# Peptides against a protein of PDB entry 7PB4, part 270

Target 1, 105 residues: chain A of PDB entry 7PB4
Amino acid sequence: KMLNIKEYKEKLLSTLGEFLEDHFPLPDRSVKKKKKNIQESSVNLITLHEMLEILINRLFDVPHDPYVKISDSFWPPYVELLLRNGIALRHPEDPTRIRLEAFHQ
Target 2, 218 residues: chain B of PDB entry 7PB4
Amino acid sequence: DALQMAVGYFEKGPIKASQNKDKTLEKHLKTVENVAWKNGLASEEIDILLNIALSGKFGNAVNTRILKCMIPATVISEDSVVKAVSWLCVGKCSGSTKVLFYRWLVAMFDFIDRKEQINLLYGFFFASLQDDALCPYVCHLLYLLTKKENVKPFRVRKLLDLQAKMGMQPHLQALLSLYKFFAPALISVSLPVRKKIYFKNSENLWKTALLAVKQRNR

## One batch from the design tools (peptide; made by RFdiffusion4, then SolubleMPNN)

Design b2_p22_3_s4 (from b2_p22_3, 11 letters changed)
Fold by OpenDDE base, seed 5:
Structure b2_p22_3_s4 (fold): chain B 105 residues (1-105), chain C 218 residues (1-218), chain A 22 residues (1-22)
Amino acid sequence: as target 1 above (105 residues)
Amino acid sequence: as target 2 above (218 residues)
Amino acid sequence: KLFEQLSQFDIYLLMEKILKEL
């Protein structure tokens, strides 16, 4: 019974990851890599999955301040996706900080 | 040249504390407008100016004017479009600017050099269907972007729900018809066989400009 | 590992919330 629950959870997580990748992939910025040395700081955008991981980790690691500062690695469409769907919330006083919505009732 | 100075002004801001910031702004804006409508803009110029128009660096009136003159000489970079969509999500743009952008995107769609990255944004565009002001233009965009792999059961449900809410809109019917073409098993509802897919050609603000672009690139 | 801290229910709710936009 417990093994089946763990396996099922792993399967759900895998499915979630695949789902996020399939429906909300990062734009490949690699197209501009060829020509000029403009150090456009190739800010490596993180995946939506990674963004969620960061938010989850912060919620568990620092429950009294579960907010994550939006970095340049946070692709704005992902931030807005999370906010729009009530998956994340902006800090009331600092719009540059977001938290995972506590799903734990 | 005058265009480079104008683009540089918008990119870097005013170099000198000109007492007459508004006159300088207007001068540069007119320069961009004049070149864009006469000759079109280079892809690099569009990249810069499009991002500026959507970043919220300037007021809505200026942003609107910049966006209206985003006319390519030859091509628009897909990267410019991806960046633009990113800015739309930041919420610094007015609703009218968003509408104008989608109108622009549809109008300029054929001039975008590549579509692969834009196709990756399909989910974000689809989410924007819920905005009543955007819906007609987003439907048109999705009609241009939709591939078989994009036609999923949940999206079909969403489109049918939208149809139930807003009625049988021509733009929605066009998109649903395309969805039915790709996945007939997902759409059991009899769609009226509209022989002519008519997206309201909202008077293409760029009709004359686009004709000129096509003539120059022949 | 980190998603391991979410319950199956949390993952489901998360998916549901994402799916509401889709």
Scores: peptide ipSAE 0.260, ipTM 0.801, DockQ to the pose 0.063; fails the geometry check
Fold by OpenDDE base, seed 3:
Structure b2_p22_3_s4 (fold): chain B 105 residues (1-105), chain C 218 residues (1-218), chain A 22 residues (1-22)
Amino acid sequence: as target 1 above (105 residues)
Amino acid sequence: as target 2 above (218 residues)
Amino acid sequence: KLFEQLSQFDIYLLMEKILKEL
């Protein structure tokens, strides 16, 4: 019974990951290296899955300050997706910080 | 070049605390408008100015004027559109600017060099259907973007729910008809056979400009 | 490993919230 629950959970997580990748993929910043010297800092964007992972980890690791600072690796559409759907909340005094909404409370 | 100076002004911002800030802004804005409507803008100029118009760097009146003159000389870079959609999500622009952007995107759709990355944004566009002001224009955009792979059961349900909420809107009917074409098994509802697909295109702000662009690129 | 801390219910709620936008 417990093995089936773990397997089911793993399957569910895999399905969620696939779903996020299929419907909300990162845009390929094919930075066509056109020769111009503009230091476009190749900011490596993280996946929506990775963003959720960071938020979840912070909530469990630091429950008294569960806020994560938005970095340049956070694709703005993903941040807004999470905020708009009540998956994440902005810090009331610092709009650069977001937390996972506590689903269990 | 007057255009380069104008674009540079918007990109870098006003260099000096000149007493004539407003006059300088208006001068540069008129320069951009004049060139855009006469000759169109280069893809690089559109990239810069489109981002400025959506970033909230300037007031709504200025942003609206910039966006209205985003007329290509030849092509619009897909990357510029992806960046623009990112700014729309951040919400630093007004609702009227968002509406204008979707109108612009539909109007300029054929001038965008590639669609692969724009197609990846399908989910974000679909989410914007919930905005009553955007819905007509987003439906038109989705009508242009939708492939068989995008037609999923959950999206069908969402469109039917929107139809139940908003009524039988012509733009929703057009999109639903396309969905039924790709996936007839997902839409059991009889859709009225409309001979003509009507999107709110009556006053394409760029109609004359687009005709001129097409004539120049022939 | 990290998603192991979420309950099955939390994952479902998360999917439902994401699906509301879709």
Scores: peptide ipSAE 0.259, ipTM 0.792, DockQ to the pose 0.063; fails the geometry check
Fold by OpenDDE base, seed 4:
Structure b2_p22_3_s4 (fold): chain B 105 residues (1-105), chain C 218 residues (1-218), chain A 22 residues (1-22)
Amino acid sequence: as target 1 above (105 residues)
Amino acid sequence: as target 2 above (218 residues)
Amino acid sequence: KLFEQLSQFDIYLLMEKILKEL
């Protein structure tokens, strides 16, 4: 029974990952290595999956302050997607911080 | 040149020292408008100004005017569009600006140099179908973007649900017809064979400008 | 690895929330 639950969970996670990748992929920053000095902030954007992982980890690791600071690696559409769907919440006093919503209602 | 000064003004923001900030802003805005409508803007200028228009740096009136003059001389960079969509998601622009952007995006679609990255935004555009004000224009955009790979059962369900909610809107029917073309097994419902696909005329604002762009690039 | 801390139900709810926007 436990193995089946674990396997099912793994399958569900895999399916979620695939779904997120298929439907909400990151835009490929054409790293055109053109030499010009415009400090295009080489900030690697993280996937929506990675963003969720960060939020989940923070919730479990630091339950008393489950907020993650939005970095330049956070693609704004993903942040908005999470917020709009009630997957994440913005910190009431610091709009640069978000937390995973407690799914256990 | 005057255009570079104007673009630089919008990019850097108002220099504190000008007593008449509004007159300076208006002067630069008119410069951009005049060049855009007469000659079009370079891809780099569109990149800068489009981001400014959607960033919330200026008021809605200014943003609207900037967005209305995002007329290419030749091409629009796909990267500019991707950045613009990112700004739209940040929510610092008005609903009217969002509508105008989608109208612009549809109108300028053929002038965008590449579509590969825009196609990756398909899911985000599809999510915007739920906005009644955006829905007609998003349907048109999706009609232009949709590939067989985008036609998924859940999207079909969502479109049918929207049709049930909103009625048989011409723009929804157009998109559904395309979906049925790619995946006939997913759409059992008999769609009325409309001989003509009707979208809201997004091009109306730029019709004259677009004709001029096409003439210059021939 | 990190989703290992979510219950199956949480993952389902998460998917449902994402799917509502879609």
Scores: peptide ipSAE 0.242, ipTM 0.782, DockQ to the pose 0.064; fails the geometry check
Fold by OpenDDE base, seed 2:
Structure b2_p22_3_s4 (fold): chain B 105 residues (1-105), chain C 218 residues (1-218), chain A 22 residues (1-22)
Amino acid sequence: as target 1 above (105 residues)
Amino acid sequence: as target 2 above (218 residues)
Amino acid sequence: KLFEQLSQFDIYLLMEKILKEL
């Protein structure tokens, strides 16, 4: 019975990952425009899955300060998606910090 | 030239020392407007100015005027559109600017050099269907973007729910008809056979400009 | 690994919230 729950959970996580990749993929920034010396810092954007992992980890690792600082690796559409759908909350005093919303209500 | 100076002004921002900031802004804005409507803008100029218009760097009136003159000389870079959509999601632009952007995107769709990356944004555009002000224009955009791979059961349900809420809107019916074409098994409801697909504001703000662009690129 | 801390219910709620956007 417990093995089936773990396997089912793993399947759900895999399904979630696939769903996020299928419907909200990162735009391929791989167009290395050979243009000149403007070090547009090719900020490596993280996936929506990775962003959620960071938020979840912070909530469990540091429950008294569950906020993550938004870095340049955070694609703005993903941040907005999380905030708009009540998956994440912005810090009331620091708009550069977000937390995972507690779903256990 | 005057255009490069104007674009540079918007990109770098006003140099502190000008007492007459508003007159300088208006001068540069008129320069961009005049060139855009007469000749169109280069892809690089559109990349810079489109990003500025949506970033919230300037006021809504300025952003609106910039967006209205995003007329290509030849092509629009797909990268510029992807960046623009990113700014729309940040929410630093007004609702009216968002509406204008989607109208612009539909109007300029054929002038965008590639569609592969824009197609990856399908989910974000689809989410914007819930905004009543955006819905007519987003339906038109989705009608242009939709492939068989985008037609999923959950999206069909969402469109049918939206139709139940909003009624049988012509733009929504057009999109549903396309969905039924790609996936007839997902849409059991009989859709009225429309001889012609009509989207709201089939005549865009850029009709005359687009005719001129098409004539120059023939 | 890290999603292992979410309950099955949390994953469903998360998916539902994301699907509301869709």
Scores: peptide ipSAE 0.261, ipTM 0.796, DockQ to the pose 0.065; fails the geometry check

Design b2_p22_4_s1 (from b2_p22_4, 11 letters changed)
Fold by OpenDDE base, seed 5:
Structure b2_p22_4_s1 (fold): chain B 105 residues (1-105), chain C 218 residues (1-218), chain A 22 residues (1-22)
Amino acid sequence: as target 1 above (105 residues)
Amino acid sequence: as target 2 above (218 residues)
Amino acid sequence: VSEEDEQRLRLMVEELVILEAQ
């Protein structure tokens, strides 16, 4: 039974990864380098997969404060997507913090 | 059922506001209050009673008591909220009832089944920011509703103008911080990094009831 | 992104959270 849960979890993680790559890719950064010295602070945007991983880990690692601070690496449309779908919740007192919904509670 | 009789009385009962001291009115109001606080109300009961509370059919005291007991058993219909907002436009409710409604809407936000139509009312809620009594609660509601698409240059200007007029209010700063998050290019002003944004705790009126609702729906 | 894909995402995350709690 326990092996079956781990295997199922691994399969689900793999399926989620593929699903996110197919349906929720990062926008192509192919915006033409027009030469103006906008220091593109090369903020490396994380994938939606990585964002979900951070949120899930925080939910279980620190259940009494499951909120993650939104960094510049968080693509705003992904944050909005998670909030809109009830996957994440904004902190009531800090708009820069979000948590995963505690679906297991 | 005693609750059905009470709801039916409010729906079909006497139109004249002068009966606030009617023993029958008080009996039915107590029935609704007792059921709402003990078990919550069904979505259909909330639909009927919420509309009555905002329609001006009864006096302000009765409307206030009805609105205070709009506690769901499970969910609130979005349609009930949209209808309620339509009554705010008619202007038959008191300023205190409007404040209470926005407090209720914030407190019950998670129990509303859908948000699609409520999100379309964004512009209406945003216009209510100009009311000093509503502003704290409207900011909290907008904090819950705001999407990137709602962040427009004219709304940024209005928020900054309100901040200039009212000072650095915590609730305005919360909303501005959210706006800056979605559209940093529209907000050149350095917002103070506040670690805590304090909305007035709108939930305090229903705190015990909300805990009970959450416990029943687990 | 379709509404269907967003709903599917929610369901997958929900299931993953439930499994992680076991």
Scores: peptide ipSAE 0.649, ipTM 0.500, DockQ to the pose 0.329
Fold by OpenDDE base, seed 3:
Structure b2_p22_4_s1 (fold): chain B 105 residues (1-105), chain C 218 residues (1-218), chain A 22 residues (1-22)
Amino acid sequence: as target 1 above (105 residues)
Amino acid sequence: as target 2 above (218 residues)
Amino acid sequence: VSEEDEQRLRLMVEELVILEAQ
């Protein structure tokens, strides 16, 4: 039973990875530089997969404070996607922090 | 079933022929209260009773008691909430009932099955910020609902105007902080980093019931 | 992104969280 759960989890993670690459890719950086002086901090955006991994890990690693601080690497549409779908929750006192929904609780 | 009879009484109204109308009302109300607090109510029962509580069909005391018993067994239908909000527009419920409704809506927010139609009501909720009694609870609701697309310059101005009128209220600051997060360019004002609870604990009325609902749905 | 894809994402994440808790 345990081996089957681990294998199933690994398969599901792989399937999720492929699904996210196909349906939720990062926007191509090719949108032309209109020169508004917003500091072009070359912040490398993380994938939705990486974002979910961070959120899942935090939920289980620190269950008493499962919140992750939203960094500049978090693409705002992904944050909104997770919140909109009830996958993530915003911290009640800090809008810069989100947690994964505790679907197991 | 005693609950079905009670719900049916509220839905159909008092049958004229009962000499003891008040005793019958109290009996049915106690039945609803007992089931709601022990087991929660089905989505269909909440749909009926929530509509009744806000329609002005009964007196404020009865409506208040009904609304306090809107505890789900599992989920609340979004449609029930939309219908309830429509009654707020008609204005047949008391101010205290409106406050209680927003407290309920915040407390039960996670138990509402969908949020799409509720999100379309964003403008209506935002307009309700002008009511000083509702403002704390509406801010909390808006904090839960606000998307980047909702953050508009005119809403920022309204929030700043409210802050100028009411002072730097924690609930307004919470909502403004969220607005600043989504649209930093619209809010030039430095918001104090408050480490303190932004919102009144609206859940206090249902704390025990909500714990029980979560435990039953595990 | 389709509504269907968003729903599928939720279901997959939900399942992963449940599996991680086991």
Scores: peptide ipSAE 0.648, ipTM 0.540, DockQ to the pose 0.332; fails the geometry check
Fold by OpenDDE base, seed 4:
Structure b2_p22_4_s1 (fold): chain B 105 residues (1-105), chain C 218 residues (1-218), chain A 22 residues (1-22)
Amino acid sequence: as target 1 above (105 residues)
Amino acid sequence: as target 2 above (218 residues)
Amino acid sequence: VSEEDEQRLRLMVEELVILEAQ
C-alpha cells in the first residue's frame, strides 16, 4: 500500500509539472523590449511549479507558521491565480506572506 | 428536534395567537444559540437564519443575537452570503447589524464554500468604505477579496481620498499596500512598509467557536 | 487560462497535499 502511494505521488508530481508547463508557462522574456516604462527589473521569475513546491514544503516543514514571504521572483499573476482558486491564502496581518491551503486538515 | 422547531419558528414567524410570544421567542433563540456554539449549524440552517437576521422580520436585539450565532458546523453557502448582502441593500437592518455582518463575514470567510459570486459583489463592498463605522471591517474584507482585476484607477483615487480624510489608518494602509502589489503603476506614493497589519480583531467574537469547529472537522 | 484548467490545478494540488500528509 505505501509503495503504491509513493509511486502514485511521483506520477502525480510529474503530471502536475507537465500540466503547468503546458497551461501556465511564464511569459516569454522577448516581449520585455518594447514597453520601456514598466520597471520589469531583471528579476528571475520562478515557475508556478517551483512556487507550489515552496508552498507545499513550507506547509509540512513548518505547520505552525506555514506562510511563505512573497519575493520579487514570485510572478504576481501566479500569486493571484493561487489565491483566487483557494489554493493559497494571504496572511491576515501581512500582505507579503501567503500559505498553501491545508487540504489535509 | 428542538433546533428544527426553533428554525421553523423563525422562518414561519410567531403564530399570532400565542400569549407567550416573548417566552417562546427566547426559548427558540436560546436553542439556536446553544446548538450553534456547541456543534455549529448546518448550511441550510445558516441560510434560513441569516436571511431572517437581515430581513428586518424581528427587532434589532433578536437579529443581533441570531447573527452572533451564525456559526457553521462545516461550511457556509456562498448563496446565503449573496442573499444576506441583498438585504443590506434594502436597508431594513440597523447600522449595528451591518457592522456585525461585516465582522461575521470576515470571521467566517474561510468557511464559505465558494467565492466567485462574492467576488462579483466587490463593488458593493468597496462603496461601503465611505461608512466610517464599516470602513475597518470592509477594508479587511476587501483585503481578503481583492484581485488584480479589482484594482482600478478610480478605486485607488477613492482610497487615497479616504486616507486624506481619515488619516493613515492601519486597515486602509493594508488595502493600499495590496493594491500597490497588484498595480504598482497606479500608486506612485511611497507606502510605509508595515510588516504587521492590525485589522480590528473581528474574529474575537467567534474565536472560541471557530476553534471548536476546526477541532470537530479534523 | 480556462476556468477548467484552474479547477484542474486546484484538484491536483489538493490531491498532492492529501498524499503528502499520508
Scores: peptide ipSAE 0.647, ipTM 0.596, DockQ to the pose 0.329
Fold by OpenDDE base, seed 1:
Parts: sequence; C-alpha cells; structure tokens
Structure b2_p22_4_s1 (fold): chain B 105 residues (1-105), chain C 218 residues (1-218), chain A 22 residues (1-22)
Amino acid sequence: as target 1 above (105 residues)
Amino acid sequence: as target 2 above (218 residues)
Amino acid sequence: VSEEDEQRLRLMVEELVILEAQ
C-alpha cells in the first residue's frame, strides 16, 4: 500500500509539472524590451510549480502558521489563479500572506 | 421528519385553518434552530430558508431568527447566495436584516461551494460601501473577493473619498491595503503598515457553530 | 487558461495534499 502511494504521488507530481508547463507558462520576458529607461528590476519570477511547492511545503512543515509571504517573485496572476480556484487562501489579517488550502483537514 | 415539516411550513406558509398560528410558527422556528445549531442544515434547507428570510414573507423578528440559524452541515450553494443578494435589491428586508446577511456571508464565506457568480456581484457589493451600517462588513467581504481585475481607478477614488469622509477606519484600511497590494501605482497615499487588519466582529455570532461544522467535516 | 484547466489544477493539488498527509 505505501509503495503504491509513493509511486502514485511521484507520478502525480510529474504529471502536475508537465501540466503546469503546458497550460500555465510564465509570460515571455521578451515583451518588456521596448521601453528603455525603467530600471526593470529583473525580479526573477518563479514558476507556478515552484509556488505550489513552497505552499505545500509550508503547509506540512509549519502547520501552525502555514502562511507564505507573497514576494516580488510571485507573479500576481498566479496568486489570483490560486485564490480564485480555492487552492490558496489569503491571510485574514495580512493581505501579503497566503496559504494552501488544507484539503486533508 | 420534524425539520422537513418545519421547512415545509416556512416554504408553503401557514395553513389558513390553524387557530394558533404564532405557536405553530414558534414550534417550527425552534425546530430549525435546534437542528441548525446541533447538526447544521443541508444546502437545500439553507436555499429555502435563506430565500424566505430575505423575501419579506415573514416579519423582521422571524427573518432575523431564520438568518441566524443558516448554519451549514457541509456547504452552502452559491446559487442560494446569489438569490439572497437579488432579494437585497428588491428591498423587502429591513436594514438590520441586510447587516445580518453581510455578517453571515462573511462568516460562512469558506463554506460556499463556489465563488464565480459571487465575484460577478463585486460591483453590487462595492456600491453598498456607501451605506454606513453595511460598510464594515462589505469591506470585509470585498477583502475576501477582491482580485487585481477589480482594482480600478474609480474604485480607488471612491475608497479614498470614503476614507476622507469616515476617517481611517480599520476595515477600510484593510481593503485599501489590499488594493495597494494589487495596484500600487493607483494608491499614492502612504498607508500605515499595519501588521494586523481588524474587521468588525471578527468574533462572529457563529464562531462556536462554525467550529463544530469544521469538526464534523474532518 | 480554460476554466477546465483551472478546475483540473485544483483537483490535482487537492489530491497531492491528501497524498502528502498520508
């Protein structure tokens, strides 16, 4: 039973990774090239996969404070996507913090 | 079942022939209250009773009691909430019932099955910010609903104007902080860095019931 | 992104969280 769950989990993670790459890619960096002068602080945006990984890890590593602070690396449309679909929840007292939904609770 | 008879009474209305209409009403209301607080109500029961509470079919006292016992067993249907909001537009419910509804909506927000249609009502809720009695609860609701797409220059202006009129209310600051998070370029005003956002009645009327619902659904 | 893909994402994450809790 445990081996089957682990294998299934690994397969699901792989499938999720591929699914996110195919359907939820980061916006192409190329479009912002034209307007010269704004010091585009090249904030490296993280993938939706990396964002979910951070949120999942925080949920299980720190279950008493499962909230992650939204950094500049969090692409706002991804944050909105997660919140819109009930995958993540905003902190009731801090709009800059989100948590993964505790689907196991 | 006693609950089904009670719900059916509210739905169909009082049978004409009952001499003691008030005693019958009270009996059925107590039945609904008892079940709601002990076990919660099914989504269908909430759909029926919530609609009744906002329709103006009964008096304000009855509507208030019904609305206070709109505690889900599991989930609340989004459609029930949309229908409820439609009744707010018709204006057959009292101001106190409207306040209680928004309090209920905030308290039960996580138990609503879907949010897509509720999100489309964003403009309606935002317009209700002008009601001083509703404003604290509407700010809390909007805090839960707001997406970047909702943050428009005209709404920012309205919030700032409201802040100028009402002062730096914690609930309004919470919403403005969220707006600034989504659209920092639209809000030039320095908002105080509040680590904690306080909404009015964070301890809602349903706190104990909601804890019980969460425990039963675990 | 289609609504279907967003729903699928939710289901996958939900399942992953449930599996991680086991």
Scores: peptide ipSAE 0.649, ipTM 0.544, DockQ to the pose 0.332

